Peptides against a protein of PDB entry 5H65. Designs and how they scored, part 7

Target 1, 294 residues: chain A of PDB entry 5H65
Amino acid sequence: QYLERTPLCAILKQKAPQQYRIRAKLRSYKPRRLFQSVKLHCPKCHLLQEVPHEGDLDIIFQDGATKTPDVKLQNTSLYDSKIWTTKNQKGRKVAVHFVKNNGILPLSNECLLLIEGGTLSEICKLSNKFNSVIPVRSGHEDLELLDLSAPFLIQGTIHHYGCKQCSSLRSIQNLNSLVDKTSWIPSSVAEALGIVPLQYVFVMTFTLDDGTGVLEAYLMDSDKFFQIPASEVLMDDDLQKSVDMIMDMFCPPGIKIDAYPWLECFIKSYNVTNGTDNQICYQIFDTTVAEDVI

## One batch from the design tools (peptide; aimed at target 1 K241)

Design b1_p13_2_s1 (made by RFdiffusion4, then SolubleMPNN; from b1_p13_2, 8 letters changed)
Fold by OpenDDE base, seed 3:
Structure b1_p13_2_s1 (fold): chain B 294 residues (1-294), chain A 13 residues (1-13)
Amino acid sequence: as target 1 above (294 residues)
Amino acid sequence: ASRFASPELPKPT
């Protein structure tokens, strides 16, 4: 037998954990701004983090740009190095290391760059031209990842982040363990460098109302609910417009809830302990926006 | 008519 539809008033009286099928209207949702609803989630420790702002990244890369690349770490079996000196008063050194595949430099669209001393602007320019970019710094014996507060890998407009708590960073030479040095799969890069990759997720609170009761349910989803990847939405205006359009369809501004569409979804209840207080929370799961809205 | 769609899940035991 499959789950039958349960009214919210009945759900609110039951103990957790349980799964339900519901039919309700979206009275309201939070946060209202899309940027605030996109978070980074660790699959191991389950910590939620904010996506770093451009200003945060600027500071990290500016600090990194004050460090001089170590000449001893240039031109290894793994990579060929080029050094640029900026024309500013300080003569900032920028090192770009081109990772080789079996001793051969790949084509630009397959090449991984290790960037040392670059600004955010410079890194972004290079990531648009080349396949992949890793911000690095000179360690004692090898290049190392610059900072887990910044992306460990940039591919086009996609920034890949790692969990500071769960990661045990290894030096850049560990990229040698990768058999395929052309595709640069983020998970493979992360594994080689000892990084636990964070996942982009939509995190929202839906206030649902079916006329019998009102219930708050959380949405935490990467790409199934909207059929839009959370990892891409912040960097794509069209995807942002699509999400906004969907939410406006569910919760139209300026009209009464009586005119809102009915929504069918699955929710699960679970117990949460906050000190001495025990409460029941609800989460949306295995639910996708209907195709007539997309 | 629903804007959300989910595959039917078995009833929990």
Scores: peptide ipSAE 0.037, ipTM 0.650, DockQ to the pose 0.020
OpenDDE base, seeds 1, 2, 4, 5: peptide ipSAE 0.034, 0.029, 0.036, 0.031; ipTM 0.623, 0.639, 0.666, 0.635

Design b1_p13_2_s2 (made by RFdiffusion4, then SolubleMPNN; from b1_p13_2, 8 letters changed)
Fold by OpenDDE base, seed 1:
Structure b1_p13_2_s2 (fold): chain B 294 residues (1-294), chain A 13 residues (1-13)
Amino acid sequence: as target 1 above (294 residues)
Amino acid sequence: PSRFASPLLPKPV
């Protein structure tokens, strides 16, 4: 629908909820650091959480690597198992389970690996080689997902996370429910394992100024605003540079706001209750960075 | 149009 442009001074006087088209300058934004703006969002419970850092994952996988793979869970109809013993880590055992499609091992680029007892470095190396990896542990009767604090699926450099609150984990043998055991679509893997996938999102607060008024609007977006996937940006230096360049274009450092570009975008107002206080907040929606900027 | 004049465009998502 077409919305007429409304000045910020008029918007600031109106009740919520409403939708607006505005033309304003980006006076400032927060957070300033890109890694702080990328979050994980649950589509079911709407919880926002931080993306785990490498150091956090190291701890999780190191702890997992202290556990010995259960020999009874090796070489099932679903997977073939290989065991390695490390030379430098007091004989740590690492199990790699190669998931079969109808009893046959797929091609390496189509094969899902289940990794038991691997370090982050080892897992990443295997993911880069075989494309799809699930960190697992020996459960009571079956292999199980290692930890929802770690990725449930790693594909290349992409880490797929699940919601601890909303997921009801099922054992690895539930991957048998997948008809196609070659494509390893994250949503299908998640469904089979009882995982609610988290979504990578950019979360930012923009301070907008059109000369008539100033308001704060938040941005929560996965891939439409920047035309860059939030799921990929943390692992790609070029994508990070692109986002930084875009933000520098909107809010140029070292110059006065009078020289800032005018931005056209949609914002929606909504009511927020905090105790006895009722506040009107604003969110950017249906807005994309211009193609000539990308 | 200038690259800097309107770098942010309304686009239905």
Scores: peptide ipSAE 0.022, ipTM 0.610, DockQ to the pose 0.031
OpenDDE base, seeds 2, 3, 4, 5: peptide ipSAE 0.190, 0.187, 0.194, 0.167; ipTM 0.731, 0.731, 0.726, 0.711; seeds 2, 3, 4, 5 fail the geometry check

Design b1_p13_2_s3 (made by RFdiffusion4, then SolubleMPNN; from b1_p13_2, 6 letters changed)
Fold by OpenDDE base, seed 5:
Structure b1_p13_2_s3 (fold): chain B 294 residues (1-294), chain A 13 residues (1-13)
Amino acid sequence: as target 1 above (294 residues)
Amino acid sequence: SSRFASSKLPKPL
């Protein structure tokens, strides 16, 4: 839908909810550090949570590595199992289960590994060699997902997380419901295992100024605004540099706002109630960054 | 010349 440009001073006087097209300068933004702006969002319960740090994952996988793989759960119709005993760490046992497609092992780049008792380092090494890895543990009657505090699926450098509140976990044998066991789509894996996948999102607050007024607009976006996936940015230095360059272009450090570029975008207003106090808030939507020279 | 950040407009309804 086409919207006429509205000055911020007019918007600030209007009731919510409404949609606007604006042209403004980015006076400032929060948070300033990129790693603080990337979060996990549940599309069902709308929980926002921090992306787990490497140290958090190390603890989870170290705990999982103290458990011995159940021999009864090895080598099923779904997967072939290989077991290693480490030379150090008191002879820790690691099980890798290679998921088969109709009884045949797929190529390494399309193979799903189930890893039991692996450290973060070992899991990351395997995920770089094999396209897909699920950290698992021995359950009562089947392999189960290790912990929703850790990724349920790792593909290369991408960690896929699930919502603890909305997920009702099912055992690993439910992967049998997938007809194609070579294309491990995160959403399909999540559905089979009863997981509600979390979405990586950029979460930022923009202070916008068009010379008529100033307002704060919320940005929550996965991949449309920057044209960079929030799911990949934390693991890619070049993508991080790209986001930093974009933000520096919008809000150049050490320069007066008069020299800042104009940003054209869509914002929507909405009502927020905090006790007896009603507040109107604003969110950026349907906006993709592009550079234009006039 | 001035630099601008533009919004990619959604498909018209």
Scores: peptide ipSAE 0.025, ipTM 0.605, DockQ to the pose 0.025
OpenDDE base, seeds 1, 2, 3, 4: peptide ipSAE 0.025, 0.031, 0.029, 0.022; ipTM 0.586, 0.607, 0.592, 0.615; seeds 2, 3 fail the geometry check

Design b1_p13_2_s4 (made by RFdiffusion4, then SolubleMPNN; from b1_p13_2, 6 letters changed)
Fold by OpenDDE base, seed 5:
Structure b1_p13_2_s4 (fold): chain B 294 residues (1-294), chain A 13 residues (1-13)
Amino acid sequence: as target 1 above (294 residues)
Amino acid sequence: SSRFASSKLPKPV
């Protein structure tokens, strides 16, 4: 895709929708804090929602931990079950179900655990060891996903979430449809369980200035713009520092805009209607961060 | 310095 560069003053006068190539400085951006810029996005209904805080997850898992695992649902052809009774917390029962591949337990690094009655801390410890954990509860006839307000799959430090509106949950035995029960690809797990996966996205507003005009452009991107996955950044200090450094290079604090770097990107305009008011908005697309040697 | 760049544009020489 190639477009000729258009000055912002010209763009601001044109009807939407259109695509543009621009060269501008990043005057400012919001949110300023990285954790505020990471959201969850549904690719089907386009809902944007906050990433749940650990405090929110604690509540969900504490509630789940009040339920006793159903003995009838333990040790199926799909999984082997192990039960623990905690010494504290009034003897809380925790069930861990180890998913088998054709009747054989995989290696720990490729084994999916179904955890019933676990706390956030316990789940996180298990995910670090086994790299795949699904929080579950006992349903009527089968294990079921615990709650879509919590991750449907935890792999290492990555929490995978599903859309409550678009998902039609199916029971855990539907994992039998997966031929390979070792890789545990999030999309495959989601499909088997009737989940529409949410996407981690960076959501930011850039104020762009090319000296002819000022324009606010929306950024919504998962991993292409920064070349850093939004799904990993919240749990990785080094990735957070990298994003912060990138933004500081584009919009240096304590320096005048005249010294800011010139940036090139694609933006698209689109119409937004708020009641009787029509406005034109802009979104960055097909753009990555790159080092400039000029 | 850093810049925004489209993956569909020629890479800088």
Scores: peptide ipSAE 0.030, ipTM 0.593, DockQ to the pose 0.026
OpenDDE base, seeds 1, 2, 3, 4: peptide ipSAE 0.028, 0.028, 0.028, 0.028; ipTM 0.597, 0.610, 0.615, 0.601

## One batch from the design tools (peptide; aimed at target 1 E50 T205 L234 D244)

Design b1_p14_1 (made by RFdiffusion4)
Pose (drawn by RFdiffusion4):
Parts: sequence; C-alpha cells; structure tokens
Structure b1_p14_1 (pose): chain A 289 residues (1-273, 279-294), chain P 14 residues (1-14)
Amino acid sequence: QYLERTPLCAILKQKAPQQYRIRAKLRSYKPRRLFQSVKLHCPKCHLLQEVPHEGDLDIIFQDGATKTPDVKLQNTSLYDSKIWTTKNQKGRKVAVHFVKNNGILPLSNECLLLIEGGTLSEICKLSNKFNSVIPVRSGHEDLELLDLSAPFLIQGTIHHYGCKQCSSLRSIQNLNSLVDKTSWIPSSVAEALGIVPLQYVFVMTFTLDDGTGVLEAYLMDSDKFFQIPASEVLMDDDLQKSVDMIMDMFCPPGIKIDAYPWLECFIKSYNVTQICYQIFDTTVAEDVI
Amino acid sequence: TRWFKQTAPPYDPF
C-alpha cells in the first residue's frame, strides 16, 4: 500500500544517519573469493578476525600430540578417561575424557568429550557421534584448553572460537559449574571457562546501482540475509553452494548489468567519525529458494 | 569444507 523506493541519487545528497528503502542492482561485490566473507566478531571488543585455516589447526593439534597425557588428571568425578596407544605416529597417545552428569555418563548425543592428542579429522568424526568436543591438554594441576587459536568447542558442524583479548581462561574443572552435563549450550560452556565467544558474520561490500547513482553498502550479518548460518557455512558444502548460487544470481560473472535481477533492501547511513552505508532488515532468501 | 580448504590473503572490507 505505501511501498515506495528512494533513488540512490537522492540518498547521496543527504546527511547521515538515516534509513532508506531502495531497489538496486548489484553491479559488483567484494570479496571475489566468497570464503573470505566469513569473519569472526567479538561482541565485547568489536574486533574482526579471520577464521583459522585447516593448516593452522593441523599445526596446533599435531603439536598437542607431542605432549604425553598426565595420568594424575585422569578419571575424576567430572569425567571418565581412556588412553589409546598408536603405531607409526611418533608414539602418539590419545586421551578421551567422557564427561559425566551426576556421576553417570549420558547418551552419546548428550555426552561432551575432552580430547588430548587428537587430530582435526578425529575431532570432527567424534563431533558427529557425540554431542561435542573440547580440545584439551594436561596442565600443571588440571586439564586446560589446548589453545584459543583453536576452537574451544566443536558442536555439530560449528567450530566455536573465543576472543584472545577479552577472555580470561579457566581450567576444565570449572565445567562442574554448568547447570547440567547434557545440554551443552555453547555460551554456557564459554562462560564456565572464562571465554568470550566470537560471533560468525558474513562481511561483504556491495556496489549498488539503480541507474540514478552508485553506492557502496556493507553486509554484516550472521544468518538473516542469506538465511544461511555463517557459523555453519565453512564446514558445510551445501551451504557453500547456496551462497555461491545466490551471489551468482544477483551478480553473474561475465554478463551485463542490464540482465541482473533487482535487489530489494533497506540501507542505513552513518558517520564513521565520510558517510558509509549498510544493509539491514533484509533477506534475499524469503522470496528466493 | 570446500571453502575451508581454501587459502588467500585476508580480505579487508574497510
């Protein structure tokens, strides 16, 4: 009834901060390599970070495999422990600690594992069969998180990361403070270990063109615009294909802008200290499947 | 995991 659209030339003449409903074509976008759009964002210090690569994580986990699990930290009231020996793996030993709920191991889909000396591949396989996995190492008096450079929790396809700057790391026995040992809410796990969780976000720069003007608008969201979770997309081939197809739909490579579909969206202007623009309250996924 | 296996210099949006 009252759906109207503001041309870009009219927006460029106005001061910030304001909000606009617009219709424009996606002339171009960054990043050209779409995997680079997935960023980690700390809600406490507002820093933006790269997600660690497989090679980065492999280094951490292999380095963890050189250390021997400490027998003194095995079989507590919090967890049962089991050590596996290996062959042809530089004498590696793998410790898996099964976390109990009131002195009883829960079902595998509710059971959290703590693991010393495991590889990324093994941890991912364990994450399919069990509720979740925390990479750990033998500290002086208690088990401790392996490294904040690696995920503090792997749950399903989500690798949860914490902020190195904002976190004050606590040892593993502090998991006793969790209300139960079966739900394993990631924010509750992070609080118990003194970790400030990072948030996954898609970060992209859109160049919008409606024929009256041109404008750069940022995309920064976890799951609204694509209806694809940023927290899951790096570990899910189907979700990656969906992002590829949506961006190919709005901005196909090689063909002209005349043939592109329109992008209906809101944008908000704001002062940085020049005026910048950002997409908000917008999804392409509701009308596109 | 197709993307996860990829490497490139960091993208700077700003």
Fold by OpenDDE base, seed 5:
Structure b1_p14_1 (fold): chain B 294 residues (1-294), chain A 14 residues (1-14)
Amino acid sequence: as target 1 above (294 residues)
Amino acid sequence: TRWFKQTAPPYDPF
């Protein structure tokens, strides 16, 4: 749909909700640090959560490693199990369950590992060799997901998280419902295990100025605005540099705003009630960085 | 200079 360009001074006088096309300069943005802008969003309850830090994950996996794998749950029709004893002083037991496809072990690049008692470092090492890893624990009758505070699925460097509020966890044997046990699509795994997957999103506030007015616009986007997945950016230095370069192009450091580039984008207005006060807010939508920038 | 272009709608949190 075609929208005519509207000056910010006119937009600031109008009621919400409305959609606009604008031409403005990015005076400033928050947060300034990339790691602070990446959040986890639940599509069901709409809560925003922080991405767990490495230190938080270390604690969760350390706690999980205090429990010995249950021998009764090893070697089922779904998976073959192998137990390792660590060479450290404690002699910790680690169970790795290799999920089978129709009774056959798949190749490493198609194999799902269920890991019980592993540290974050050990899990990451295994994830580099095998396609998919799920951290698990021994339940009463079956293997279960370890903790929704940790990833329910690790694929390479990507950590997939689930919503604690909205998920109703199911036991590991529910993976049997998946006909294809080689691709391990995160959404399919989540559905089988009763998990509502969280979405990685960039969350930023842009201060836009067109010389007639100034407004703040909210950005919440997973992969369209920067054409970079929020799910991958925290673990990839090159992607981080790309985002930094884009933001430096929009808001060049060390120069006056008069020399900043003019940006064309779409924003929508919406009403927010704060107590008795009604406030109009703005959000960027249906907008991506142009090809001459990326 | 135009630095943005229209794309498919992102998720709407509101």
Scores: peptide ipSAE 0.025, ipTM 0.481, DockQ to the pose 0.036
OpenDDE base, seeds 1, 2, 3, 4: peptide ipSAE 0.017, 0.010, 0.015, 0.017; ipTM 0.427, 0.475, 0.418, 0.447

Design b1_p14_1_s1 (made by RFdiffusion4, then SolubleMPNN; from b1_p14_1 with T1M R2S T7R)
Fold by OpenDDE base, seed 5:
Structure b1_p14_1_s1 (fold): chain B 294 residues (1-294), chain A 14 residues (1-14)
Amino acid sequence: as target 1 above (294 residues)
Amino acid sequence: MSWFKQRAPPYDPF
């Protein structure tokens, strides 16, 4: 749909909701530390959550390791199990369950591991070798997901999280409903286990200035704006540098705003009620960084 | 749910 360019001074006088095409400079943005812009968003309840820190995950996995794996839940039609005893003073028991495809153990690059009692370091090591890792614990009748505060699925360096509020967890044997037990698509795994998956998103506030007016626009985007997946940026230094470079291009440090580049983007206005006060807010939509910047 | 014993995994993951 074609939208004519509208100056900010005109937009600021109009009622919401409306959509606009604008040409403006990025005066400033928040947060300045871009890693703080990455959040987890629930598509069902729309809550935003912080991405758990490594220290938080360490605590969760340590707590999970306090329970000994239940021998009765080992070696089912779904998976083959092996137990290791760590060489440390505590002699921690670690159970690894190798999920089978039609009764056959797949190759490591197609294999899903269920891990019980593993540390974050051990889990990360396994995720580098195997297709997927799910942290689990022994339930009463079956293996269960360890905790939705931790990833329900780890693939390489990507941690997949679920919404605690919206998920109704199902036992591990529900993975039997998946016909293909080699690809381990995160959405399919989530569905089988009753998980509402959270989405990684960039959450930022842009202060836009076109010389006629100034407004703040909200950005919530997973992969389209920067053309970089929010799900990968926290674990990839090169992607982080790319985002930094893009933002430095839009808002170069130590330079006056007169020399800033002009940016074309789409914004939509919407109403927010705060008590008795009605405020008009703005959000960037259907906008991507131009190829000459990337 | 079906329970039966299988061969041990052919590799050590650690």
Scores: peptide ipSAE 0.015, ipTM 0.512, DockQ to the pose 0.015
OpenDDE base, seeds 1, 2, 3, 4: peptide ipSAE 0.009, 0.007, 0.015, 0.008; ipTM 0.377, 0.391, 0.402, 0.383

Design b1_p14_1_s2 (made by RFdiffusion4, then SolubleMPNN; from b1_p14_1, 5 letters changed)
Fold by OpenDDE base, seed 5:
Structure b1_p14_1_s2 (fold): chain B 294 residues (1-294), chain A 14 residues (1-14)
Amino acid sequence: as target 1 above (294 residues)
Amino acid sequence: MTWFRQRAPPYNPF
């Protein structure tokens, strides 16, 4: 559908909901610290939450490491188990369970590891060697996911999180329901374990100015706007630099707005009710940074 | 606060 360009002064006078094509300059954006723009979104309850910090994860894994792996839960039809005792004074026990495919251990690049008592650093190292890692703990009758405050699945540098509110966790043996135990698709793993997976999203507010008016527009996007996955940006310096460069191009530091580039984008208006006050808000949609900008 | 970074363990237990 073709949308004619509408000036902001005209949009600000119209009722919601409507869709618009605009041409404007990005006067400013929030948050200024771009790492704060990356959030986790639940597709079921629509809750937005912060991505856990490294320090928070360290605490969770440290707590998990205080519990000794249960010998009765080692070496099942689903996985082969190896136990390692650290050489430090605490003598921490780490259990690694290698998930089998039809009774056979897959190659490292296809193998899922279940880990008890591992530190974040150890888990991250393993995730670079093996296909996937799931932090687990010994339950009463089976291994269980360690904690939904930590990733339920780690693949390379990508941490997959689940919604604590919407998930109903099932034991690790439910991974047996997966026909293919070599391609550990996050959604399939989540489904087997009763997890509602969270989605990484960029969450930002853009202040747009076309000389006729000023409008704040909300951005919530996973990978289309920047052409960069929100799920990967936190762990990749080059992707971070790319996002920084894009935003610096839109809002050049130390330069007057008159010299800012003109940006074309689509926005939709919608109504928000706060008590007795009705407010019209705006959201950017179906917009991608142009290739000549990247 | 900084961007999250992957880190290597100070030892190799595996």
Scores: peptide ipSAE 0.008, ipTM 0.474, DockQ to the pose 0.093
OpenDDE base, seeds 1, 2, 3, 4: peptide ipSAE 0.006, 0.006, 0.007, 0.006; ipTM 0.395, 0.393, 0.416, 0.386

Design b1_p14_1_s3 (made by RFdiffusion4, then SolubleMPNN; from b1_p14_1, 5 letters changed)
Fold by OpenDDE base, seed 5:
Structure b1_p14_1_s3 (fold): chain B 294 residues (1-294), chain A 14 residues (1-14)
Amino acid sequence: as target 1 above (294 residues)
Amino acid sequence: MSWFRQRAPPYNPF
């Protein structure tokens, strides 16, 4: 539907919910540290959580490495197992299970690895060579996912996380339900293991000013606004630079707002009730950075 | 401050 441009002073007087097309300048945005804008969102319970830091992951994997792989769970119909002992003084055992497709080991670029006792660095090295890596631990009767505080699936530089609140974990043998054991689609893996996958999203607050009024608009978007996937930006320097450049173009540092570019976007209003106070909030939707800006 | 995150350095346990 065609929406006519509405000035902010008019929008600020209207009741919610409504949709608007606006033309405004970006006076400011939060967070200023853009890495803090990337969050994990649950599509089921709508929880927003921080992306775990490398230090947090190191602790989780270190704790997992304190447990010795169970010999009884090695070499099943689903996977072939190999055990390494580290050369350090602790002699840590690392188990790598290579998942088979119809009894045959796939090529490295199609192979899923299950890893017990690996460090973050070791897992990252393996994910550079093999298609997919799942951190696991020895359960009572089967291998199990290590911890939903860590990625349930690592593919290249992308870490896939699951919602602790909404997931009901199943054992690793449930991967047998997958017909294709070469593509390892994250959603299919999640479904097989009883995981509700979290979605990477940019979460930002834009202060918009059109000269008639000022309002704050919330941005929650996975890949459409910047045309950059939130799932990839944290691990790619070039994508990070691109986001920085876009934001610097919208809100140039050291320049007066009079010289800022005019931005067209769609916003929707909605009601938020905090106790007895009703507040109208705004969210950016169906908006993409123009190609001439990229 | 740079907001850049880098992949953990590789380690060969094998």
Scores: peptide ipSAE 0.011, ipTM 0.460, DockQ to the pose 0.077
OpenDDE base, seeds 1, 2, 3, 4: peptide ipSAE 0.007, 0.009, 0.008, 0.007; ipTM 0.387, 0.458, 0.465, 0.390

Design b1_p14_1_s4 (made by RFdiffusion4, then SolubleMPNN; from b1_p14_1, 4 letters changed)
Fold by OpenDDE base, seed 5:
Structure b1_p14_1_s4 (fold): chain B 294 residues (1-294), chain A 14 residues (1-14)
Amino acid sequence: as target 1 above (294 residues)
Amino acid sequence: MSWFRQRAPPYDPF
């Protein structure tokens, strides 16, 4: 639908909810540390959570590595198993289970690995070769997902996470329900294992100024605004540089706001009730960085 | 502080 441009001073006087087209300058934004803008969002319970740090993952995988793989759960119709013993003094046991497609091992780029007792470094090395990796542990009767605090699926440099609150985990043998055991679509894997997948999103607050008024607008977007997937940006230096460049273009450091570019975007207003106080808030929607900016 | 993150380095025996 066509929306006429509305000045901020007029918007600030109107009731919510409404949609607007605006032309404004980006006076400032938060967080200034852009890595802090990347969050995980649950589509079911709408919880926002931080992306786990490498240090957090190291602890989880270290704890998982304290348990010895159960020999009874190796070499099933679903997967072939291989065991390694580390060369260090601890002699840690690592089990890698290669998932078969109709009894046949797929090519490395199509093969899903299930890993018991692997460190983050080892898992990352394997994901470079086989692409798809699931950290698992030995359960009572079957292999199980290691922990939803860690990725349930690693594909290349992308870590796929699940919601602890909304997921009801099922054992690894439920992967048998997948007709195609080569593509390993994250949503299909999640569904088979009873996982509600989390979505990577950019979460930011923009202070917008058009000379008639100033308002703060909330941004929550996965890939449309920057034309960069939030799921990939944390592991790609070039994508990070691109986001930095975009934000520097919108809000140039050391330059007066008079020289800032004019930005056109869509915002929607909505009501938030905090106790007895009603506040009107704003959110950016259906907005993409222009090609001349990228 | 840099916001850049990298994949963990490879580790033997893999």
Scores: peptide ipSAE 0.017, ipTM 0.458, DockQ to the pose 0.078
OpenDDE base, seeds 1, 2, 3, 4: peptide ipSAE 0.012, 0.009, 0.016, 0.010; ipTM 0.495, 0.459, 0.426, 0.395

